Peptides against a protein of PDB entry 6J54. Designs and how they scored, part 158

Target 1, 223 residues: chain A of PDB entry 6J54
Amino acid sequence: NENLFASFIAPTMMGLPIVTLIIMFPSLLFPTPKRLINNRTISIQQWLIQLTSKQMMAIHNQKGQTWSLMLMSLIMFIGSTNILGLLPHSFTPTTQLSMNLGMAIPLWSATVFTGFRYKTKTSLAHFLPQGTPALLIPMLVIIETISLFIQPVALAVRLTANITAGHLLIHLIGGATLALLNINTMTAFITFTILILLTILEFAVALIQAYVFTLLVSLYLHD
Target 2, 42 residues: chain B of PDB entry 6J54
Amino acid sequence: QFQFTGIKKYFNSYTLTGRMNCVLATYGGIALLVLYFKLRSK

## One batch from the design tools (peptide; made by RFdiffusion4, then SolubleMPNN)

Design b2_p18_6_s3 (from b2_p18_6, 14 letters changed)
Fold by OpenDDE base, seed 1:
Structure b2_p18_6_s3 (fold): chain B 223 residues (1-223), chain C 42 residues (1-42), chain A 18 residues (1-18)
Amino acid sequence: as target 1 above (223 residues)
Amino acid sequence: as target 2 above (42 residues)
Amino acid sequence: SELEQQALQVGLLLQLIE
């Protein structure tokens, strides 16, 4: 049991948490540009950020675009950590539910609070879908209220479950491939092929989950 | 778009104000029920 | 509003992807 989940244990050196350094590491991958015409890698990276920013904030009005910096930083952070987590025998902070809850709850509460503060009528109206029969109004309002409070939990669990499941599958199939190398080379080759396909899929999942997480936060902000 | 009269003007599921009032009425009703049971038990 | 309906549609699509 410990062998299967050993990669998900927070690493420490002499009792000092290295997790803090791991969380801060992705920030080094996105340096600030100093020149008008930067290097090719920096230019491409900045272009991608601008492209994703335009796509994400297209649904928001001028007031909602104030959150663009935070949402872009969030997607870059989650995306980079998820991609780095796919490295062999690496630790991903986003596999920890506490980490994801620590991000989801404040962002969700901020979006809900902002909605109630500036768009009170619209926010309150969202507890009742349009066209609801009169007899179902009280029950549906209660259900929508419960649904609202489930949002941060679902947001955190979705990200954690998808990344953790992918990581677990990669480790299991990778371990099986290594074990089968000494038993049957043909079967090991098949397993290795599956591992490659799975890793490619997990790269896509890592980016998609980061996008979905940020998009949902953005949608909650729009209300 | 919608022509409502009477109580339906203030409590409806189609207009923004009507939906808001329905939500507030629901929460108010629940609060009154909770207060009723709290006062009854004491 | 139309934007709300689009957001709802996007939300439903995201729910289907899950």
Scores: peptide ipSAE 0.149, ipTM 0.781, DockQ to the pose 0.020
Fold by OpenDDE base, seed 4:
Structure b2_p18_6_s3 (fold): chain B 223 residues (1-223), chain C 42 residues (1-42), chain A 18 residues (1-18)
Amino acid sequence: as target 1 above (223 residues)
Amino acid sequence: as target 2 above (42 residues)
Amino acid sequence: SELEQQALQVGLLLQLIE
């Protein structure tokens, strides 16, 4: 079982945490535009950022749109790290629950505090769904309060679980394929085909989870 | 449009103000209970 | 209410793709 989770151990070199470099690496893939008409790659990136920005910030007012830069940077970071994590023998920082909690808790707290600051009445009202029977009000308020505090945990665990599960499946099927190469080449070919299909799926999952993480933060901000 | 009278005007699950008051009342009640048990134990 | 409905729809969609 140690071999299965070996890829999720934070890599170090001579006692130095190279994880910091791995986390910072995706930033190099997104250079800042300096010309009116940039390279094709930069233009595509900016176009994608604009599309995602318009889609995610459409539900926010002017005050909420101030978070656009942070939310877009978040989705770009998580998305890029998730995609890079699918490379062979690569380490995905987002598989670490500590990292995801480190992102989720501050963002969640910021959204909650922002809500209480500018929309106090609405934020307090969200602890009680509309139309709740009077007898269920105390219990439901407690449940909603607990639900609020579970949000950062759920946000982190969701991302961690989905990315980790994908990596585990790729590892297991890949290992099975290698083991079957010398036993039954035909079966190994079938498992290899499944591995390819799974990797394609995991690319989609990587992007979706980045989007979901950012979207949920945005929704918490919107209240 | 909802029209409430009496105590339902201030405590209801349909209006924004009513929901807010219900939440505050719930928290206030819990706080009082915690305070009561804390003072009783000492 | 419209916001809650939209949130519910988004939530349902997210659960389907999760």
Scores: peptide ipSAE 0.077, ipTM 0.778, DockQ to the pose 0.020
Fold by OpenDDE base, seed 3:
Structure b2_p18_6_s3 (fold): chain B 223 residues (1-223), chain C 42 residues (1-42), chain A 18 residues (1-18)
Amino acid sequence: as target 1 above (223 residues)
Amino acid sequence: as target 2 above (42 residues)
Amino acid sequence: SELEQQALQVGLLLQLIE
């Protein structure tokens, strides 16, 4: 039924798009620190950001570390939006493939162009793995070129598919649980238990997908 | 380190320069083939 | 290389999620 997919429709009020407000809402959850010793919540946030930043930027040289602000903002944005999207009757912008492509393609292109600009020889050499037999060089170069162009698509689809699938499962099992309440209470209880476990899993998936998305962008930057 | 002589010095799959040249040669060859077919259709 | 090791870690993470 159309009701199953209603949560994926972009919300509007009086013809005005609310999607913009929804996308901007996570920024309110991360206020800028004003004191040397901040509140516990802000301190935890800063600690998490610093920890994630250290782990993610450890693989990059000083030039690559200039991207730290962008990468950290990206992971915070995607992670926060994904988690907020798990709220009941909420709309998750990251379920929209257009949004994910809109993020993936520019970031991917930026990393590729940056690589060609500063590491031209190395970037070109990546199209041919080291030690390839001479007879396989042309075909392997073609395959590697195709693989490069698939990267932004895979990046966007991975995020979209994981978040969308999770939402669908939660809605379907939730709907089934409600329907079974009037049919078989025992079965409804089992289904409800599965729903809870799935919800916990989806919270983890939401964070991990944000991390993976950012990590892959960082990896492409490193070449 | 690898010691290559002749054409293998410039076109090999082991050195960075060699790999780069192989990639460029491959793209160049493909471009020439495409160009040939485009010109032949005229 | 370090990049390869990280790629392996990413691969493992992706397998855990998907």
Scores: peptide ipSAE 0.088, ipTM 0.768, DockQ to the pose 0.020; fails the geometry check
Fold by OpenDDE base, seed 2:
Parts: structure tokens; C-alpha cells; sequence
Structure b2_p18_6_s3 (fold): chain B 223 residues (1-223), chain C 42 residues (1-42), chain A 18 residues (1-18)
């Protein structure tokens, strides 16, 4: 069923990869304010960014809030790419596991490294939960270490799986709807309704996954 | 507050320092085991 | 951390509703 995954193939134009342009395109949707009183759209965007920034950084101290710009840019990037990916026949870069790993691994490593640099004692102590019986300490430390290394993979896979699954469902239901248009109009209408509902759900999922991804990165930093 | 004496003062699962030391000890033990098997093969 | 576990659980739940 190679045709099912055709939408996930990296698009090219005349043999040249256009993925780079697609990745950069969302940046054009968020212009920087140039006036004290901006347009309504820009004002709403800034308001949303401020709200998300406040709630994201609420868990961090003053030093942790230094990462605010990075985290906000991350959530804006992932969110915008995910939303744009829901456009008809659009390519979503975040459906590529390689891209998500490319984002998750550096951010995860940065958070872990930052934790070890500034909070060495606490970071090392996180490998052993408080109150662990003495006999279970070695095994639990190993498990916790493995858990740490699974974190970036989990981040990438979670985002990729959610977005990819949603896209697949949209394509499948959409294809079924088109196929049923000439067979049974009533059934086609039902499937179309499901498609609409699914699309709305995927919009929410797209934003939530972006938020969760950023939040988890932030939480790792908070360690 | 927990009051520990002896070895438990340095290696415990309740205090931050104790937990850190336990983790370091575990890693050290694993490293020594790996080193032992590596040297054993030679 | 406990917060991480809770966040992961929420994330997993969100995956189920998808």
C-alpha cells in the first residue's frame, strides 16, 4: 500500500528539494509587530504567544525562564507546521521522524546538559527516586538511566505518530468519501461528516501535540 | 528531617546527597564490572 | 519526575482520543 504513504514523501520541484522552503514558510505567518497598535491578527497572535509564554514559564525559575524564547519558538514552529500540514494535499514536515528526532535530541541533550551543569546534585539524584529500598537501588538507577535516554525518542515518536496517524486517517476517509460519491451518496455524506469531525479533531491534536512536545522539553529543563 | 549515621549518612535514598552518592556508586560499580570483563577477555 | 509522568500520561490519553 505504497499509495497510502505517498503524501508523506518529501516533495520535490524539478528534482530539487522543496522541503526547506516548506519548513521556512510558517515563519512568514508570524510577522513581527511594527506599531504600537498592531493589526488585529497580529495582536491576537501576540496575545496568544504571551499567554502560552506565561503558562509555560510559570514552572521555571528566573534562570529557567531564559529558555522562554527557545521554547516559544519551538511551540510556534511545531504548531504552525502541524496546522499547515492539515491543508489539502499538504506536506507536514513534522510527520517525518527524522525531523522530530532532529528537534528532540538536541533539545533534550541541551536540557539534560544544562541540568547537569547548573544543578548537578539534583540531576544526579533524579536517577534514584526518593525512598527507594536499598536493595532496589542498582536496578532502579539503571532503569531510570534507560528512561532518560528514551525521553528524546518518546518525544519524537509521540509527535510523529500523532500527526502521521491523523494524516493517514484524513486521507483514508477522504479517499473513501470520494469513492463513495458515485456509489452511495448517503454513505458518502456520512463519511464526509466523519471527515469534517476528524479534521477538527486533528486541528486540536496538532496544537496539543505541539504544546505537549514543548512542555515536556520544558519539564526536562526544570529537572 | 532524617538522621543517618555511618554509611547510611552517605548512602541513603532519602537525602539529596545520599541519592547522588548511590547513583554514583552504582555507576562506578557498573564501570568496574565492565572493566573487569574487559580485562578478563584480554 | 512526577510532573513528567503526569505529562506523559496526559499525552498518552490524548493519543487515545485521536
Amino acid sequence: as target 1 above (223 residues)
Amino acid sequence: as target 2 above (42 residues)
Amino acid sequence: SELEQQALQVGLLLQLIE
Scores: peptide ipSAE 0.127, ipTM 0.788, DockQ to the pose 0.023

Design b2_p18_6_s4 (from b2_p18_6, 14 letters changed)
Fold by OpenDDE base, seed 2:
Structure b2_p18_6_s4 (fold): chain B 223 residues (1-223), chain C 42 residues (1-42), chain A 18 residues (1-18)
Amino acid sequence: as target 1 above (223 residues)
Amino acid sequence: as target 2 above (42 residues)
Amino acid sequence: SELEQQLLQVQLLLSLLS
């Protein structure tokens, strides 16, 4: 069973960890525009970034829009890493819970802290929903407090679980397909078809999870 | 617009200020309880 | 938030389909 998780082990080259290089590699896929009219690839990328930026910042006021650069960089990073991770036998850093926690906790803390700094009254009031019966106020405040602290964990676990589960399924079904090739070709073909469909789904999941992660961070900022 | 009088003016679940005060009161109460148990142990 | 719940539902559905 441990062989199934071997693909999730941090790769090394000549005894040196290459995880840092893998993490930095997606940056090479998004070159900086150099001309007034860029080539088609860069133009499409910039267009997509603009669209996503407008979508993400639409829910924020002027103060919240100052986080646009960070949020867009985050979604581009997570999205690119997730997509690249779907390559055969590729390592996805976002499958590591430690990495996702490393991203979620600081961002969550920043959003919460920013909320308390600029909107203290509103932020404190969010611990108590409107219209709460007086007798339930203490308990609900405690629950909301706990909920707040669960947010970064939920962000990290959600991303990790979705990406990891997808990768595991791809490997499992892929392995099953190879095993069935010599046993039953028809069944192997069916499993292969499922693998293809699953791979397509995982591409969508990879992008969606990146978007959701960034969006939730943005929503926490908006309070 | 809700018009509250008395204690409900400061502690209510409808107004922003009231909600904030309720939250602060809850945290204050918890802090006092924790302090009480700590002092009781000593 | 309501949006968060909707997103979670979508994620759950995608997870079930995977």
Scores: peptide ipSAE 0.143, ipTM 0.783, DockQ to the pose 0.021
Fold by OpenDDE base, seed 5:
Structure b2_p18_6_s4 (fold): chain B 223 residues (1-223), chain C 42 residues (1-42), chain A 18 residues (1-18)
Amino acid sequence: as target 1 above (223 residues)
Amino acid sequence: as target 2 above (42 residues)
Amino acid sequence: SELEQQLLQVQLLLSLLS
């Protein structure tokens, strides 16, 4: 059981944490373009960023579009770290709830405070859905207030749980495959096939979770 | 457009201003209740 | 949020497929 969770332990080398290096490594995969016509890899990356940017910023006005850089950087960071975390026996920083909370809470707070600053009336009115019966107003306002504070927790837990669960499944099936190699090769082959399919799915999940995290932050900003 | 009169003009769940006022009233009510219980314990 | 609910449903479905 301990071996299953070994990949979730903060890696250290010579007593020094190497988590910082792991976090910084994805940044190397996205170099800044220096030409009007860049390499194919860079062009594809820029194209993807442009597409995602258009989708996410479509719901925002000109003022909200100022968050484009931050949101794009966030999705790139979370996405890249999640993808790299799918490597065998690799540590994924986003599997740590503390890290996700560290990202979610400040971003959530920024969006909420920005809303209150520039859209005070709308933000306050957001605590009460339109058309609510008069008798339910006090209780519903309280519930919506609590719901607001649950948002950062939900963001962090959702991301952490999805990535962690995926990692756990990959490791479990991977371990089972290795164990079955010496017992039944045919069964091991089937298990290995499932592992491959699961890995592909987890790649998709990794990207989706990154997008969802960023999108929800954007939605909270838009209110 | 909704036309409200009296208290409903300021406290309603359909207009933006009405919703805001309802929220503020709710928070104010809670604050008053908290103050009441704190003062009662003394 | 309605969109949030939809996203949660998608996430749940993806988790079940895993």
Scores: peptide ipSAE 0.203, ipTM 0.775, DockQ to the pose 0.022
Fold by OpenDDE base, seed 4:
Structure b2_p18_6_s4 (fold): chain B 223 residues (1-223), chain C 42 residues (1-42), chain A 18 residues (1-18)
Amino acid sequence: as target 1 above (223 residues)
Amino acid sequence: as target 2 above (42 residues)
Amino acid sequence: SELEQQLLQVQLLLSLLS
């Protein structure tokens, strides 16, 4: 079991954690534009950022659009870290639940507090779904209250579980492929094909999870 | 639209104000119950 | 919550495909 989770151990060098450098590394992939017409790579990046920003912030008013910078930086960070984590023998910080909780809890609390500050009536009303029978009101209010507090945990666990599960599956299939190379080459080729398809799927999952995490934060802000 | 009379005007699950009042009433009731048991235990 | 449910369904489908 230790071999399966060996890739999830935080790497250290000379007793010093290099996780900090790994976390900061994706920021180097997104340089700030300095020209009116930048390179093709930067232009594509900016175009994608604007597209995602437009669709995510379309549900928000002007006050909510103030969060555009935070949400876009969040999706870029999570997305880049998740994709980089799919590289062979790489460490993904987002597989650590502590990191995801560290991101989810402050963002969730900020959205909740922002909601109570500017939309107090609407935020309180969300604890009771519309059209609830009178007899179920107390119980449902309690359930919705619990659901609110589960949101940051759900965000962190969802991201962690999806990325971790993907990594585990890649390692398992990869290990099986290597083991079958000396037993049956044809079967190993089949498993290798599955591994390739799985890797492609995990790239999609990496992006989707980044989007879902950011979108849910945005949705909690919108209420 | 929804038109309520009496206590249903303030406590309903269809209007924002009604839902808010229901939530506040629920929290208030729970708080009172907790306070009651806290004072009773001593 | 409806959007969240849809996202969870997509996530579930992706999990089944993996």
Scores: peptide ipSAE 0.135, ipTM 0.784, DockQ to the pose 0.021
Fold by OpenDDE base, seed 3:
Structure b2_p18_6_s4 (fold): chain B 223 residues (1-223), chain C 42 residues (1-42), chain A 18 residues (1-18)
Amino acid sequence: as target 1 above (223 residues)
Amino acid sequence: as target 2 above (42 residues)
Amino acid sequence: SELEQQLLQVQLLLSLLS
């Protein structure tokens, strides 16, 4: 039981936290290109970045496209950390709700404030859907206001819950597989197969959640 | 497209300006209510 | 909003499969 959540405890070395180093580690996987024709790995990375950038920024105007660097860096950071977190005996910082809130709240507030600054009328109008009956206007405005403030929380919780749940499930099934090896080898083989399939799924989930997180931030910016 | 007259010109759920005014009016009303209750308790 | 709903549906499906 104590080992169930051990992977979610922040690692320390000689009493000093090494979480900062873990967070900075993904940066080493994305070196800056130096040549016109780079290595295959770097070329693939650039191709993926360009593809996702075109897809993400297609919905934005010229002013919104200024956020492309930040949004692309965000998706690369979250995606890389999530994938690295699926390695055995690894710590995933994105499983910490505090970290995700720390990312979601500033980004959300920035998008909301940007909207109010440049599109004041439109932003205020978003609190009332078009075509609302007159009698429902006050209540709907309140509900929409509450909905706005729930957005950063939902953004953080969505990422945290998906990644955390996936990690827990992998650990539980993995532990069950090890326990069943000494009890029933056939059943252990079945659970191991499920573990493999689940791991593959979690790799996809890790990337999708990074994409969704970034996309929603982008959509909030677009309003 | 939408031609409103009277008070509906300024407060409607179809035009951008109308929706904005409705939102502001709602917030203003809530603020006044809160202010009223706070001042009443004094 | 519609896109968000679709993304949430995909997320829910992935959660069910996990």
Scores: peptide ipSAE 0.087, ipTM 0.771, DockQ to the pose 0.021

Design b2_p18_8_s1 (from b2_p18_8, 15 letters changed)
Fold by OpenDDE base, seed 5:
Structure b2_p18_8_s1 (fold): chain B 223 residues (1-223), chain C 42 residues (1-42), chain A 18 residues (1-18)
Amino acid sequence: as target 1 above (223 residues)
Amino acid sequence: as target 2 above (42 residues)
Amino acid sequence: SLLEQALFLALLVLSLEK
């Protein structure tokens, strides 16, 4: 069991944590373009960023457009870290709940405070859905208030759970494959095939979770 | 627009102002209840 | 709608993973 979770332990080298390097490494994969016509790789990256930016910012007005840089940076960071975490013997920082909470809570609070600052009436009214019967108003307001505070927790836990679960499955199937190599080669081949399919799925999950995380933050901003 | 009169004008679940007032009233009520129980314990 | 689509896709992927 300890070996199973060994991949989730913060890596250290000679007593020094290398987590900082792991977190900073994805930044190297996205250089800033300096040409009108960039390299193919850069062009694809910029195209993807532009595409996602258009989709996410379509729901926002001019004030919401200010958050475009933050949201795009967030999705790129989470996405890149999740993808890199699928490499063999790699450490994924987003598997750490503390990391995700560290991202979720500030962003959530920023969106909530922004809403209260510029749209106080609307934000307060958001605690009570329209058309609520008069007798249910107090209870529903309380529930909605609790729901608000659960948002950052759900945001962090969702990301953590999905990525962690994916990693665990990969390790389990991988371990099973190795164990079956000396027992039944045919079965081992089947499990290996499943492992490959699972890894492909995890790539998709990694990107989806990054997108969902960012989208939810954006949605909270829009209120 | 919904036309409300009396208390419903200020406290309703349809208008933004009404919803806001309902929320504030709820929070105020809870605060008063908490205050009451704290004072009662003394 | 975009959120619903994203959530649906996420749930679909998660369901396929199981």
Scores: peptide ipSAE 0.027, ipTM 0.730, DockQ to the pose 0.020
Fold by OpenDDE base, seed 4:
Parts: sequence; C-alpha cells; structure tokens
Structure b2_p18_8_s1 (fold): chain B 223 residues (1-223), chain C 42 residues (1-42), chain A 18 residues (1-18)
Amino acid sequence: as target 1 above (223 residues)
Amino acid sequence: as target 2 above (42 residues)
Amino acid sequence: SLLEQALFLALLVLSLEK
C-alpha cells in the first residue's frame, strides 16, 4: 500500500526541499521571445497563448482583461506541471492539495474582492438567483453564500483529484503489467495497451484540468 | 421590463436592486439573530 | 531516479529543439 502513494510524497534531498526546484522548472520551458520571428517552438507557444488568451478573455471587459497575464501564466503553469508529471518517475506538484489550495484561495479571494469593489450591486445580487420564490429567498441566499466559500475548495480538490486519480491509475495498470509479464505474456500485452491508451487520456486530462481551473477563476472574476 | 409597487419595489427576486436588498435583508436578519442569541447567552 | 529524470528530460528537450 505504501508503494501506491510513494510517488506523491514531496521529494527531498538531504533534507532540502527539491520540490521548489520542480515547481520552478516549467518556467524554463517558456522562454521570452527575442525576435520578431522566433523559432518553431517559441512561435507555437506564443500562438497557443494568444489563442487561449482570446478564448478566456473574450467575456471580460477592459478591467477584466487586466487579468490576462495572470490567467495565462496560471494555465501555462498548471498545464506544464501536469504534463511534466506524466513523465516516468516524475513528481507532480499539482497532486498536492496544499499546492492547489495555495493557488485557488488567493485567486478566488482576488476575484471576489474585485467583484465587490467594482460591481458591488451585481455581486450581492448573485447570492439570490433571479426569479426565486419569496419563501425560498432566505434559504437560497444562505446556500449561495455557502456555495461561494466552497468555490476555492472545489477548485483545489477538483484539480488534485483528477490528476491524482490519473497518476494512481497509471501506476496500478503499470504495476499490473509488470506483474503479468512473467505470468501471462498475452494478458500483460493487453494491460500494456490499456496503459498506453490511459496515458494518452491523461495527457488530455492534464490540459483540460489546467484549462478548467483557469476558466473557473476567470468566470468567478466575470461573475 | 418589470414594474413593482409597494414593498415589492424594494424587495423582489427579479430586479437587480431588489435582489440586492433581499440579500442584505437576509444577512441583516441573520446578524440580528446571532446578536440576539449572543446577548441572550451572556 | 533523479538522475534518470534529469537525463530523460534533457534528452526530451534536445529532441524537441530539433
């Protein structure tokens, strides 16, 4: 049982937290463009950033578009860390709930405070859905208030659960494949095929979860 | 377009202002209840 | 395992740059 979760333990070397370096590593994969026409890798990266930026910020006004840099950096960070986490023997920082809470809570707080600062009336009105029967107003307001405070937790747990579940499944199927190599080679081949398909799926999940996390933050900002 | 009169003008679930007032009223009521029980206990 | 990871990443980056 210990081996199942061993990959999720924060790595240390001689008592030093190398996890800090792991978190900072994805930043090296996105160099700043220096030329008008850069190499293929940088050009593709900038193109993807531009597309995602236009997609996410389309719903925001000028004030909301100020968050574009932060939101794009967020999706790039989460996406890159999730993808890198799928490499063999890699540690994924986003599998740690503390990491995701550390991102979710400040961003959520910032969006909520921004909403109350610039759109106080609209923000307060969101605690009561339109058309609510009069008798249900107090209860629904309470529920919506609770729902607001659940948002940062939901962001963190969703990302953590999805990435962790994927890693666990890859680990389990991979372990089963290795165990079956000397028992039944044909069955091992089948499980290995499943592992490959699962890995491909997890690449998609990694990107989707990064997108969903950033999108939800953006939606909270938009209110 | 909604047209409300009386108390429904200020407290309704359709207009932005009405919804805001309902929320504030709810929070105010809860705050008063909490205050009441706090003062009652001590 | 850390050395293996570093080597794998280095090879991956080198392969992707070309």
Scores: peptide ipSAE 0.027, ipTM 0.687, DockQ to the pose 0.018; fails the geometry check
Fold by OpenDDE base, seed 2:
Structure b2_p18_8_s1 (fold): chain B 223 residues (1-223), chain C 42 residues (1-42), chain A 18 residues (1-18)
Amino acid sequence: as target 1 above (223 residues)
Amino acid sequence: as target 2 above (42 residues)
Amino acid sequence: SLLEQALFLALLVLSLEK
């Protein structure tokens, strides 16, 4: 039913799109440090950013380290939007495939073009795995080329599908819980427990998907 | 270490240069095929 | 509702300020 997808409609206020404000809101949650010893919240955030930055950029050489700011901003953006999307009655921009494609395609193209510009020989060689029999070379090159073009789509769809499915499940189970409150309290309690567990899982999924999205972009850059 | 001679020196799936040349050859072949069919339709 | 969202956001901001 259309009611199931009502939460995924881009919200507007007085005819003006508030999606822009929603997208910009996560930036307010990550203030810049002003002191040598910051507040506990800011210190934890900075520590997490440093930890993830070290992990993400460990696979890259010095030239790849130049992308650290962009990749970290990406993971923070996707992660924060995904987590904020789990708030009650909140709209998650990352549930929109258009947004995820808007992030995936440029980043993917940038990584591919960067690879071709600085590592042309290696990048071209990636279309043919090492040790391929001679007779399979043309077909495998074609397949690898197709695989390359599927990467941005897979990246966007993966994020969109995981986040959207999670939101949909939360709404469905939540609705079922409310419907069962007056029918069978015991069953309603079970469904409510499932809802809580699912919500916890979706918090993890939200962060994991942000990490995977950024990691894959980083890996494409490394190649 | 692989020692290739002749055409295998330039077109092999084991060396970086060989793989690159194979990829370029494949794309070149496809481009020629597309060009052939395009010219044939005219 | 928008009011609920605003409330949660307000609570979130208040929690972050501590």
Scores: peptide ipSAE 0.047, ipTM 0.687, DockQ to the pose 0.018; fails the geometry check
Fold by OpenDDE base, seed 3:
Formats: C-alpha cells, structure tokens, sequence
Structure b2_p18_8_s1 (fold): chain B 223 residues (1-223), chain C 42 residues (1-42), chain A 18 residues (1-18)
C-alpha cells in the first residue's frame, strides 16, 4: 500500500527538500533564442508558443493581451512539468493539490478583481443571465455566486485529479503486469499492451490539462 | 433595444444596468436578512 | 532512483543541445 503512493511523496536528499529544484528544472528546457535562425528544437518551441499565443489571445482585446506573457508561461510550465512527470522515477509537482491551488486561486482572484475594476457593470451583470424571469432572479443570483467561488477549486482539482489518476493507473497496471509475468504470460502481455496505450494517452492528457487550465484562466479574464 | 417604464426601468433582467441593480438588490436583501437574524439573537 | 533520474535528465539535455 505504501509502495502504491510512494511516487507522490516529495523527494528529499539527506533530509533536504529538492522539490524546489524539480520545479525550476523545466526552465532549463526553454532557452532564450540568440540567433535569427535557431536550431530545430528552439524553432519548434517558438512555433508552438506563437500558435498557442495566437489562439488564446484571439478572444481578448488590447488590454487583455497584456496577460499573454503570464498565460503562455503558465501553460509552458504546467505542460512541461506534466510531461516530465511521466518519465520513470520522476516526481510530478502538479500531482500536489496544494501547488495547483496555489496557482489557481491567485490567478482566479486576479481575473475576478480585474473584471470588477475595469468592467464593473458587466461583471456584476454576469451574476444574472439575460432574460431570467423575475421570480427566479434571487435564486439564480445565489447559484451564480456559488458557481463563481467553485471555479478556482474546480480548476485545481481538475488538474490534480487528471494527472494523479493517470500516474496511479500507470503504476497499478505496471505492477499488475509484473505480477502476472510468473502467473500467466499471455495475460501479462495484454496488460502490458494496455500499459503502453495508457502511457500514450497520459502524454496527451498531460498537454491537454495544461492547455485547459490556462484556457479557463483566460476565459475567466475575458468574463 | 428594450424600453422599460417605472420600476422595471431600474430592475430588469434584460438591460445591463437592470441586471446589475437586481444583483445588488439581492445581495443587499441577503445582507439585511443576515443582519436582522444576528441582531435578533442578541 | 537518483542515478536513473540523473541519467534521464542528462540524456534529455543532450538531446536538446544537438
């Protein structure tokens, strides 16, 4: 049982936490370009950043586009950490709910406060959908208020649950495959095939969750 | 464009201003109710 | 486990450096 969740324990060396180094490591994978025509790796990275930036900021006006740097850095950080977390014996910081809440709550609050600051009337009006019958107005306003406060929690839990569940499934199926090697080789081969397919899926999920997290933050900013 | 008269001009679910006022009125009503129950308990 | 992690990281960095 302890071995099942051992991968989610924060790693330490001689009692010193190395989580800070793990969180900072993805920054080394994205070096700053120095040449007009860079190597293939940097060119692909820049191309992906430009594409995602165009897609995410297309719905924002000039004032909203000032958040481009923050949102793009966020998606790169979450995406890179999620992908690196799928490496053998690696620790994924985004499996920790505390970290995801630490990102979700400030970003959500910033978007909400920004909305109230620059678009006060529109932001307040969002608590009441257009065309609501008069008798249902108080109840719907309350429901919409509750929905607003659930947003940061849902954002953090979604990311945490998806990444954690994926890692857990890989661990369980991998362990089952090893256990079945001495019992039934054919069944072990089937479970191994499932493990490979699941691993491929988790790579996609890792990127999708990073994109969804950043996209939802962007949508909250747009209001 | 919607044209409302009377109270509906300020409190409606169609115009932006009307929706805002409805939200503020709802929050104000809830705050007053909470205040009333707190003061009544004392 | 640390040696394996270091090896994977080294290989990844070498792959990106090329």
Amino acid sequence: as target 1 above (223 residues)
Amino acid sequence: as target 2 above (42 residues)
Amino acid sequence: SLLEQALFLALLVLSLEK
Scores: peptide ipSAE 0.034, ipTM 0.686, DockQ to the pose 0.018

